# Ledger of designs, part 22: peptides against a protein of PDB entry 4PN1

Target 1, 261 residues: chain A of PDB entry 4PN1
Amino acid sequence: KIEMNFLNKPIVPDTTKVISNFLTHYLITEPVEHVEIEAKLGTLIDLETQNRFEFPVMNETILNPEFNLRTRFESDMTASEHKYLNEFLNQAFRDSQKPGRLPFAYKHTKQVDLFYETEDNSRDKIRVSKNQSDNQVLACVKKRRVADLFLYCPNDAFDIRISISDELPVSMPSGNQQPSLTRLKDRVGYVHQEIKIDLTKTTQNDPVYDTTERHELEVEFGNIADLRDRAQKAKDGMEAPLFRRVQLFMDNVRILRREHS

## One batch from the design tools (peptide; made by RFdiffusion4, then SolubleMPNN)

Design b1_p10_2_s4 (from b1_p10_2, 4 letters changed)
Fold by OpenDDE base, seed 5:
Structure b1_p10_2_s4 (fold): chain B 261 residues (1-261), chain A 10 residues (1-10)
Amino acid sequence: as target 1 above (261 residues)
Amino acid sequence: SFDFTKVLEE
C-alpha cells in the first residue's frame, strides 16, 4: 500500500497558497467590483541588460512585489511562437472532443478597439470595442490595472504575469468625439472548465511609428462569481475549493508556458 | 505575422 505522504493527506503547494491569497485579497478583502483576473505569457526583462532577467532560482517562483527588481514585463511573443501555440491549442481542442473528455469551446472574434480620452482628463481611457464585421458594440469600459503578480519561470519559454484589473462599464463617448487610438484585435478563444485561453493578435497603426503587431496569450478565470464564492469560503476557513480552482488555473498556465516552437 | 488560417473555423 502506498500513501501520498506520512500524514496520508493532500498538501497544497506554497505557490497555490500565495496566489490564492493574492486573489482573495482583490475578490473579498478589498473587492474589485468588475474584476478581471488573467495570466499573460511573456518575459521578465532586466532593465539594465534588456535581456531576460536571471534570478538565482531553479524553478517557478513568485517574485516578491515589495522588492524593486529593476524589471519590466513584456507580454509579447514571436509570430512563430504564437502560431505554435495556436496549433497546440487546436490539437488540444480536437482531443477534448473525444469521448470521455470535457470539450473545449471555441470562439473566433475580430474586433476593433477605439480608445477615447475622458472628459475629466483622467489617465484612464475609455475603450469601445466593436465587432469588425457588423460594427456592433461589444463593450464600453474603463480598464484599470489594480495589481500584478509575477512568476519567474527559468525552465520554461515564458514568464507569467497575473494581473488584477477593474473593467468599469461606462457610457459611450459622445458622437462628436474622435478616438485617440485604434487597435485591431484578432482573437481566438478556447474555454475549458470555465478557464479562458485567448490568443490575440493586435495590430496598431501609429502615425509616428510603423504598424506594430503584438502576439499575446492570456489565461483568464471565466467564472468570477464562482471564484469569488470559493474565495469567500476560504476566508471562512474552507480553503480546498479555492485551492483546487487556482491549481487548475495554474496547471493550464504551466502547460502553455512550456510549449514553444 | 500570425497565421490565423489554421485556426479552427468551428
Scores: peptide ipSAE 0.014, ipTM 0.453, DockQ to the pose 0.015
Fold by OpenDDE base, seed 4:
Structure b1_p10_2_s4 (fold): chain B 261 residues (1-261), chain A 10 residues (1-10)
Amino acid sequence: as target 1 above (261 residues)
Amino acid sequence: SFDFTKVLEE
């Protein structure tokens, strides 16, 4: 007979608890109505050195948001890293189609995002997303970043930003209004157990700067309703379902941030 | 910069 520990009860890693509490706050306590919850792979950069931030820890560490560490997060990677991750996920997709596995779903989307200034001169811009091929409107939203949680990952290629955003559906801007910014997105999306993994190549034309290209990897909770339900149960004293879901999410993130060419 | 195409079966 084997037991999990001397209490023979499951124990939750502190990282899982902290993230779960963070999510619960914005799902239940101060609920964001149209919440988007995603993790991005990137690099915590020390503003003073312009190099990757260094912290005296030896493993994955959630940074306390109450402390100003004088960092910025760059949600970008090299084209080579992005290509490697694409190949890695393609293989993972293929492997998941085998008998006995839960399959990935796959979708390739090319879209254009048009950003418009708001009529009320709000900081938040209206984003109109259209399918690049037929100009079908996919979404029209005003996105507000609500909160961030940063994970420093000294043993991995990437650090992590977990973001809470509010994507408010809004009416289309006036037909006479010109976009302030146009962004092309080439996105391949993988979905496994309602966790979305997106590789996005973004091309942006700047009137002042040359065309810039960004390569991003995002991991998103694909079933917010379920997550909210789990968070509510956690508030009511049953935390296990939420912890399990957060653990799944983080394990996927951990797999991805370890991969490098 | 290096460019690549995202394809499922690549």
Scores: peptide ipSAE 0.014, ipTM 0.481, DockQ to the pose 0.014
Fold by OpenDDE base, seed 1:
Structure b1_p10_2_s4 (fold): chain B 261 residues (1-261), chain A 10 residues (1-10)
Amino acid sequence: as target 1 above (261 residues)
Amino acid sequence: SFDFTKVLEE
């Protein structure tokens, strides 16, 4: 007979604990009402070198947000990398349809995002999302970025940004207002165990990146109510359900960030 | 170039 350790009990990786605490804060402690929680694959860029940041660590590391490391996060990848990940996920989808597996769900969506200035000239813009095919309104929200957590991943192709956002539903802009920005999104979405994996091609004039096209991969918690319930239980002393869910989420992220063409 | 027309449609 073997035991996993001298306590013969599972031990939670520190990364899982840190992320769980981060999520719990914005789910329970200072709850965001319309919370969106996603991880994006990208690159931590050193502002001085404009190359990938080099931190003196040898493995996945959550960066302390209290320290200014003079970095920016580029939530983008090459078309080739994006294509590779698409093919990878397609294969994963096919494999999951086999007997004995939990299947992926798949959805392809094309939408246009219209951004409007607010009457009060607030920093946050109103985003109206419409289907490209029939121009039906899908959502009208004011999105606020609440917090970010960055993972430096020196052994993998990508670094990770985990973001907490508040997507507040708002009324449609007045008919006389013109959008300040239009963004086309072509998205393929994969869902496995309520974890959403989206590959998105975005077309716009981006003054920040000086590009008309971006390729993004994001991983999102698909069941916020369940996650909030787990977080509440964690606050009440039962942490295991939250840890398991966060571990699942992060394992999916880890699989994806290791893949490269 | 990434081509969404070649993605899995199911």
Scores: peptide ipSAE 0.017, ipTM 0.510, DockQ to the pose 0.015
Fold by OpenDDE base, seed 2:
Structure b1_p10_2_s4 (fold): chain B 261 residues (1-261), chain A 10 residues (1-10)
Amino acid sequence: as target 1 above (261 residues)
Amino acid sequence: SFDFTKVLEE
């Protein structure tokens, strides 16, 4: 007989605990009402060197937000990396359709995001998202970035930013308003066990600058209500359900950040 | 529906 450890009980890694606590704070303690929780693959850039950040650690580590490490996060990747991940996820989708597996769901969407200035000229813009094919309004929100948690991943192709955002539904801008910015998004989305994985190609036309294209991969909690329930239970002393969900989320992130062309 | 040949155009 083999046991897990000398207590023969599961043990939770610190990474899981730290992230769980981070989420609990913004789900329960200081609750964000319309919360979006996502992880983006990217690169921590050292502002001084403009190279990838180097820290004296040998594995995945959560950076302490109390310390200014003089970094920025770039959520972009190369087209080839993005293509590879797309192919990888397509294969994962196919494999998940086999008997005995839980299947992926798949959706390909093309949308236009229109950004509008607010009446009070607040930093937060109104984003109207429309389907490119029929111009149907998909959403109208004010998105506010609430908090970030960065993971430095020295052994992988990508670092990770976990972000808490508030997506407040708002009324449509007045008909006389013109968008200050327009973005085209081509997104392929995969959902597995209510974890959303999106590959997004974003095209932005700027009248001053050349057209910019960005390739992003994001992983999002697809069931916030369930997550909030788990977080509440954790706050009440039963942490296991939250830990399990966070572990699932992070394992998916870990799989993806290890893949590269 | 899933397009088995579809990837994002890079």
Scores: peptide ipSAE 0.006, ipTM 0.403, DockQ to the pose 0.014

Design b1_p10_3_s1 (from b1_p10_3, 6 letters changed)
Fold by OpenDDE base, seed 1:
Structure b1_p10_3_s1 (fold): chain B 261 residues (1-261), chain A 10 residues (1-10)
Amino acid sequence: as target 1 above (261 residues)
Amino acid sequence: KSFSEILYPK
């Protein structure tokens, strides 16, 4: 007979604990009402060198937000990398359809996002999302970025930003308002065990990145109600369900960030 | 609350 350790009990990695606590705060302690929780693959860029940030660590590391490391996060990848990940996920999808596996769900969507200035000239813009095919309104929201965690991943192709956002449903802008920005999104979505994986091609004139097209991969918790329930249990002293869910989420992220052409 | 308190609540 073997035991997993001298206590014969599971041990939770610090990464799981820290992220779990981070989520619990914005789910339970100071709850965000319309919370969106996602991880984006990208690159931590050193503002001084404009190259990928180099930190003296040898593994996945949550960066301490109390320190200004003079970095920015670029939530983008090359078309080649994006294509590779798409092919990788397509294969994963196919494999998951086999007997004995839990299947992926798949959805391809094309939408247009129209951004409008608010009457009060607040920083947050109103985003109206429509289907490209029939112009049907999908959502009208005011999105607020609440918090970020950054993971530096020196052994992998990508670094990670985990973000908490508040997507507040709002009324449609007045008919006389013109959008300040229009963004076309071609999104391929995969869902496995209520974890959403989206590959998105975004077309716009981006003055920040000086690009007409961006390629993003995001991983999102697809069942916020369940996650909130798990977080509440964690606050009440039962942490295991939350830890397991966060571990699942992060393992999916880890798989994806390791893949490269 | 500081971020450290958020990440490491007592």
Scores: peptide ipSAE 0.231, ipTM 0.858, DockQ to the pose 0.845
Fold by OpenDDE base, seed 4:
Structure b1_p10_3_s1 (fold): chain B 261 residues (1-261), chain A 10 residues (1-10)
Amino acid sequence: as target 1 above (261 residues)
Amino acid sequence: KSFSEILYPK
């Protein structure tokens, strides 16, 4: 007979608990109505050195938001890293199609995002997303960043930003309004157990700067309703379902941030 | 209100 520990009860790592509490707040306590919850792979950059931030820890660490560490987060990676991750995920996709596994779903999407200034001069811009092939409108939203949580990952290729956003559906901008920014997105999406993993190449033309291409990897909770239900249960004293879901999410993130060419 | 309250609710 084997037991989990001397209490024979599951124990939850602090990382899972803290993230779970963070999510519960914005799902239940002060609920964001159209919430998007995603993790981005990137680099915490020390503003003073312009190099990757260094912190005296030896493992994955949630940074305390109350401390100004004078950092910025760059949610970009090299083309080589992005390519490697794409190949890695393609292999994971193939492996998941084997008997006895839960399969990935795969989708390749090319879209254009048009950003418009709001009529009320709000900081938040309206984003109209269209399919590049047929100009079908995919979404029209005003996205507001609500909160961020940063994880410093000294042993891995990437640091992590977990973001809570509010994607408010809004009416289409007036036909006479011109977009302030146009962004092309080439997105390869993988879904496994309702966790979405997106590799995105973003191209945008800047009137001041040359055309820039960004390479991003995002991991998103694909079933917010389920997550909200789990968070509610956690608020009601049953935390295990939420912890399990957060653990799954974070394990996927951990796999990805370890991969490098 | 504060992140401390959010991350470590009472």
Scores: peptide ipSAE 0.201, ipTM 0.844, DockQ to the pose 0.868
Fold by OpenDDE base, seed 2:
Structure b1_p10_3_s1 (fold): chain B 261 residues (1-261), chain A 10 residues (1-10)
Amino acid sequence: as target 1 above (261 residues)
Amino acid sequence: KSFSEILYPK
């Protein structure tokens, strides 16, 4: 007989605990009503060197937000990296359709995001998302970034930013308003066990700057209600369900950040 | 709240 450890009980890694606590805070303690929780793959850039941040650690580590490390996070990747991840996920999708597996869902969407200034000139812009094919309004929200948690991953191709955002539904801008910014998004989305994985190509036309294209991969909790329920249970002393869900989320992130062309 | 309080609640 083999046991897990000398207590024969599961043990939760610190990473899982810290992230779980982070989520619990913004789900339960100071709840964000229309919360979006996502992880983006990218690179922590040292502002002084403009190179990838270097820290004397040898594995995945959550950076302490209380310390100003003089970094910025770039959520972009190369087209080749993005293509590789797309192919990788396509294969994962195919494999998941086999008997005995839980299948991926797949969706390809093309949308236009129109950003409008608010009347009060707040930093938060109104985003109207429309389907490119029929111009149907998909969403009209005011998105506020609430908090970030950064993971430095020295052994992997990418670092990670976990973000808490509030996407407040708002009324459509007045017909007389012109968008200040327009973004085209080509998104392929994969969903597995209610974890969303999106590959997005974003094209932005700037009248002053050349057209910029970004390639992003994001992992998102697809069932916030369930997550909130788990977080509440954790707050009440039963942490296991939340830990399991966070572990699943992070494992998916870990798989993806290790892949590169 | 400080992040320390958020990440390590008592």
Scores: peptide ipSAE 0.247, ipTM 0.865, DockQ to the pose 0.845
Fold by OpenDDE base, seed 3:
Parts: structure tokens; C-alpha cells; sequence
Structure b1_p10_3_s1 (fold): chain B 261 residues (1-261), chain A 10 residues (1-10)
């Protein structure tokens, strides 16, 4: 007979607790109405060295947001890494279709994002998303970045940025208004247990990196209503459902960031 | 609220 530990009860890792608290704040305490919660794979860059950030830790570590570490996060990877992850996820998709498994859903989309300046002089731009094939409007939103949480992952190929955003639905820009930026997105999306995994190839004129193409992987909570419900329960003293959901999310992220060619 | 308070609410 085997037990989990000397208490024979599950124990919640600190990472799960901290992230759960982070999410609970923006779901319940100071709720973001149209919240998007995603993790992006990328690299924490030391602004002084322009190399990957180095910190004297030996495992996945949430960076304290109260400290300015003089870093930037690059949510990009090489084409080779991106291709590898795509192949990896394709295999995972196939395996999940077998009897006894919960299946992935799969969707391939080509999208164009048009960014417009707002009439109210807001710093946030209006994003109009259209399907490239038929030019149908998919969404029109004003996205505001609310908060970030960074995980330094010294043992893995990628670091992680967890972001809280507010995607406010807004009216379409005036017909005479021209977009300030156009971004083409080739997106392969996988959904498993309402966790969304997107591989995106983005083509744009990048004013920061001067690159025309970016390769990104993002993991998103696909059921915000459920997550909010779990967060509310956590605030009410029942934390287990939230912890389980966050653990699931993070395990998926951990799987992905460990994979490399 | 500070981030510390957010991440470690009392």
C-alpha cells in the first residue's frame, strides 16, 4: 500500500497557491469584467546583458513583481522550436483521440488584426480581428493589459509570462479611419479540457525587434466563468477546485516549456 | 494594493 505522504493527503505547491491568489484578485477581489488570462512562452532578457536573465535559483520561480529586475520578456521562439512544438501538439492531439482519453479539439485559423487609435485618446488601441479568407469580423475589442506574473524557468527552454488582460468589446471604428498597424496571424489552436493552446505565426512590421515574423505559443483559460466560480469558492474558503484548475493549467504549460528540438 | 498583498492575501 502506498500513500501520498505521511498525512496521506494532497499538498499544494507554492506556485499553485501564488498563481491562484493572483488570479483570484483579478477575478473576484478587483474583478476584470472581460478578463483574458493567458501564459506565453518566451525568454526573460536581462536588459544589461541582453542575454537570458540569470538568477541564482534551480527551478521554476515566480519573480516578485515588487522588484525591478531590469528585464524584458520576449514572447518569441525560433521557427525550429515552434515547428517542434507544433509537431508535438499534433501528436498529442492524435493520441487524445484514442479510446479512454479526453480528446483535443483542433482549429486552424488565419486572422488579420487591424489596430486603430481611439477617439478618446486612450493609450489602448482598438483591435479589429477579421478572418483572412472572407474578411468577416471576428471581434472588435480594446485590450488593456492589467497585470503580469513572470516565471523564471532555468531548467527549461522557455520562461513564462502569465498575463491578465481586459478585452472590452467596443464599436467598430469609423469607416474613414485607417489602421495604424496590421498584423497577420496564422494560428493553430488546440483545446483540451477547456485549456486553449495556440501556436501563432505573426507577420508584421515590428517596431521594437525589426522582425517581420514572430513565433508564439500561448496557453489560455478557455472557461473564464468556471474559473471565476472556482475563484469565488476559494474566497469563500474552498480552495481545492481552484487549485486543481490552476494545477492543470500550469502542468500543461510545464509540459510545453520543457519540449525543445 | 501591493503585489505582495495580492499574491499573499491575509
Amino acid sequence: as target 1 above (261 residues)
Amino acid sequence: KSFSEILYPK
Scores: peptide ipSAE 0.230, ipTM 0.857, DockQ to the pose 0.861

Design b1_p10_3_s2 (from b1_p10_3, 6 letters changed)
Fold by OpenDDE base, seed 1:
Structure b1_p10_3_s2 (fold): chain B 261 residues (1-261), chain A 10 residues (1-10)
Amino acid sequence: as target 1 above (261 residues)
Amino acid sequence: MSFSEILYPK
């Protein structure tokens, strides 16, 4: 007979535990009402060298947010990398349609995001999202970034930012107000077991990145209600369901960040 | 509440 370990019980990796605690805080302890939880693939950049940050670790590591490492996170990749990931996900989609597998769902959307300044000159802009084809309003929100966790992944092509945001639904801006920024988004979305994987090409004038087009990959929890339920159970002492869900999420992230052309 | 307390609650 083979046992898992000398206790014959599962053990939870620290990464799973830390992320689970992070999520539990903003789901239950200090709950964000309209929470969005996503991981973006990108690169931790050393502000001094402007190259990828080098930390003396040899595996996936959650960076302690209490330390200023003088880094920035670039949630972008090359067109080639983005294309490769798209092809990879397309293949994964096809494979998942086979008997005995849980299938991916797929959706392609094109939208325009219009950003408006608030009357009170708040730092949070109002974002109006519309379909490019028929100009129908998809959403009107004020998005507030609540918290971030950064994972340094020295063995993989990308580092990871996990972000918690509050997407507050708000009324449409006044008809006389002009948008301060317009962003075109071409998004292909894959959903597997309620984990959303989005590849997005964004066209905008970006003075910060000096680019007209960005290529992003994000992984998002697609069922917040379920996640909140799991987090509540974890807070009540039953952590396993949350750990399993976080593990699934992170495994998908790990698969994606390992892939490169 | 510090971030450490968030990540490692008692």
Scores: peptide ipSAE 0.263, ipTM 0.869, DockQ to the pose 0.844
Fold by OpenDDE base, seed 5:
Structure b1_p10_3_s2 (fold): chain B 261 residues (1-261), chain A 10 residues (1-10)
Amino acid sequence: as target 1 above (261 residues)
Amino acid sequence: MSFSEILYPK
């Protein structure tokens, strides 16, 4: 007989606890009403060298937000990396369809995002998302970035940004307003156990620069209501459900960030 | 509220 440890009880990693607390704050303590919680794969860039930063750690590490690290986060990846991840997820999808497994769901979406300036001159723009095929309005929101948590992952191809955003539904812009920016998104989405994994190719026409294409991978909590419930329970002293959900989320992130072409 | 308070609530 083998036991997990000398207590024969599960142990919760520090990463799980810290992230759980982070989420609990914005879910329960100072709740964001229309919260989006996602992890993006990317690179922590040293502002001085413009290369990936070299932190003096040897494993996945949550960076202390209280320190100015002189870094920026680039959520872009190469087309080849993106393609590799797509094929990897396709294989994972196929494998999950086998008997005895929980299956992935798959969705391919092509949308156009139209950005409008707000009348109140706020820094936040209104985003109108439409389906490219039928021009159906999918969403009209004012998105505000609330908080970020960065994970440096020296052993992996990518670092991670976990972000809390508020996607406030707003009224459609006036018909007299023209978009300040148009962005095309080609997104393939995989959902497993209500964790969403999206690969997105974004095409943007810049009036100054040539058309740019960005490749992003994001992992999102697909059931915010459930997560909020778990967070509430955690605040009430029952942390296990939240820890399990965060652990699941992070394990998926860890799998993905380790993959590279 | 500081990030320390958020990440390590008492």
Scores: peptide ipSAE 0.297, ipTM 0.881, DockQ to the pose 0.843
Fold by OpenDDE base, seed 4:
Structure b1_p10_3_s2 (fold): chain B 261 residues (1-261), chain A 10 residues (1-10)
Amino acid sequence: as target 1 above (261 residues)
Amino acid sequence: MSFSEILYPK
């Protein structure tokens, strides 16, 4: 017989605790009502070198938000990387359909996002999402980025940004308003154990730079209500459920960020 | 460029 450790109990990685606390803050302490919690794969770019940031650590590290590291996060990847991840996730999907596994769900969606300026010229824009096929309105929201947590991942292909956002449902813009920006989104979504993994190709027409395409991968908590419940329990002294959920989330992220051709 | 289709084993 083997044991996990000298206590024979699961141990929670510090990363899990830090992230859990981060989430708990915006779920419970200062709750965001329409919270979206996602991790995006990308690259921390050193503004000075214009290359990937180099930090004197040898493994996954949550960067302290109190420090300005003179970085930016690029939530984009190459078409090749994106293609590889698509193929990888397709295979994961297939494998999960086998007996004895929990299956992925899969959905392919194409939508148009129309962005409108707010009347008060706030930083946040109104996003109207429509289905590309029938132009039916899917959502109208004002998305506010509340907080970010960056993970530097020196051993992996990608760094990670965990973001807390508020997606506030709002009324449709008036008919006389013109979109300031239009984006076409081609998205394939994979859901496993209520963790949503999205590969998104975004096409944007820019009057200056012509049409650009972005390739993004995001991992999102698919059950916020459950997560909030877990966070509340954590605040009440029962942290294990939250830790387990966060660890699951992060393990999925870790799998994805390691994959490269 | 389009997404690759999910192909099930035959």
Scores: peptide ipSAE 0.260, ipTM 0.813, DockQ to the pose 0.014
Fold by OpenDDE base, seed 3:
Structure b1_p10_3_s2 (fold): chain B 261 residues (1-261), chain A 10 residues (1-10)
Amino acid sequence: as target 1 above (261 residues)
Amino acid sequence: MSFSEILYPK
């Protein structure tokens, strides 16, 4: 008989605890009403060298947000990397359809995002999302970035940004208003155990990177109500359900960031 | 509150 450890009890990694606390804050303590919680794969770039930043650590490390590390996060990857991940996820999808497994759901969408300036001169733009095929409105929101948590992953192809956002539903812009930015998104979405994994090819005139196409991978909590419930329980002293959910989320992220062409 | 307080609440 094998035991987990000398206590024969589960132990929670520091990463899980820290992320759980981070989420609990914005779910319960200072709750974001229309919260979106996602992790993006990308690269922490040293602003001085414009290369991937190098920290003197040997494993996945949450960066302390109180320090100015003189970095930026680039939520992008090469077309080759993106293709590899797509193939990887396709295989994972197929394998999950086998008996005894929990199946992935799959959806391919082509979306156009139209960004509008707000009448009140808010820094946040209104995003109108439409289906490219029939131009039907899918959503109209004002997205506010609330907080970020960065993970440096020296052993993997990608670093991670976990973001808390507020996606406030808002009324459609006036009919005479023109979008300031148009973004085309070709997205393949995978859902497993209410964790959403999206591979997105974005076409736009990118003023920052001077590229017309970007390749992104996002992992999102698909059931915020459940997550909020778990976070509330954690605040009430029962942390295990939240830890398990965060662990699941992070394990999926870890799988993905380790895969590369 | 600081991020430290958020990440390591007492």
Scores: peptide ipSAE 0.308, ipTM 0.884, DockQ to the pose 0.860

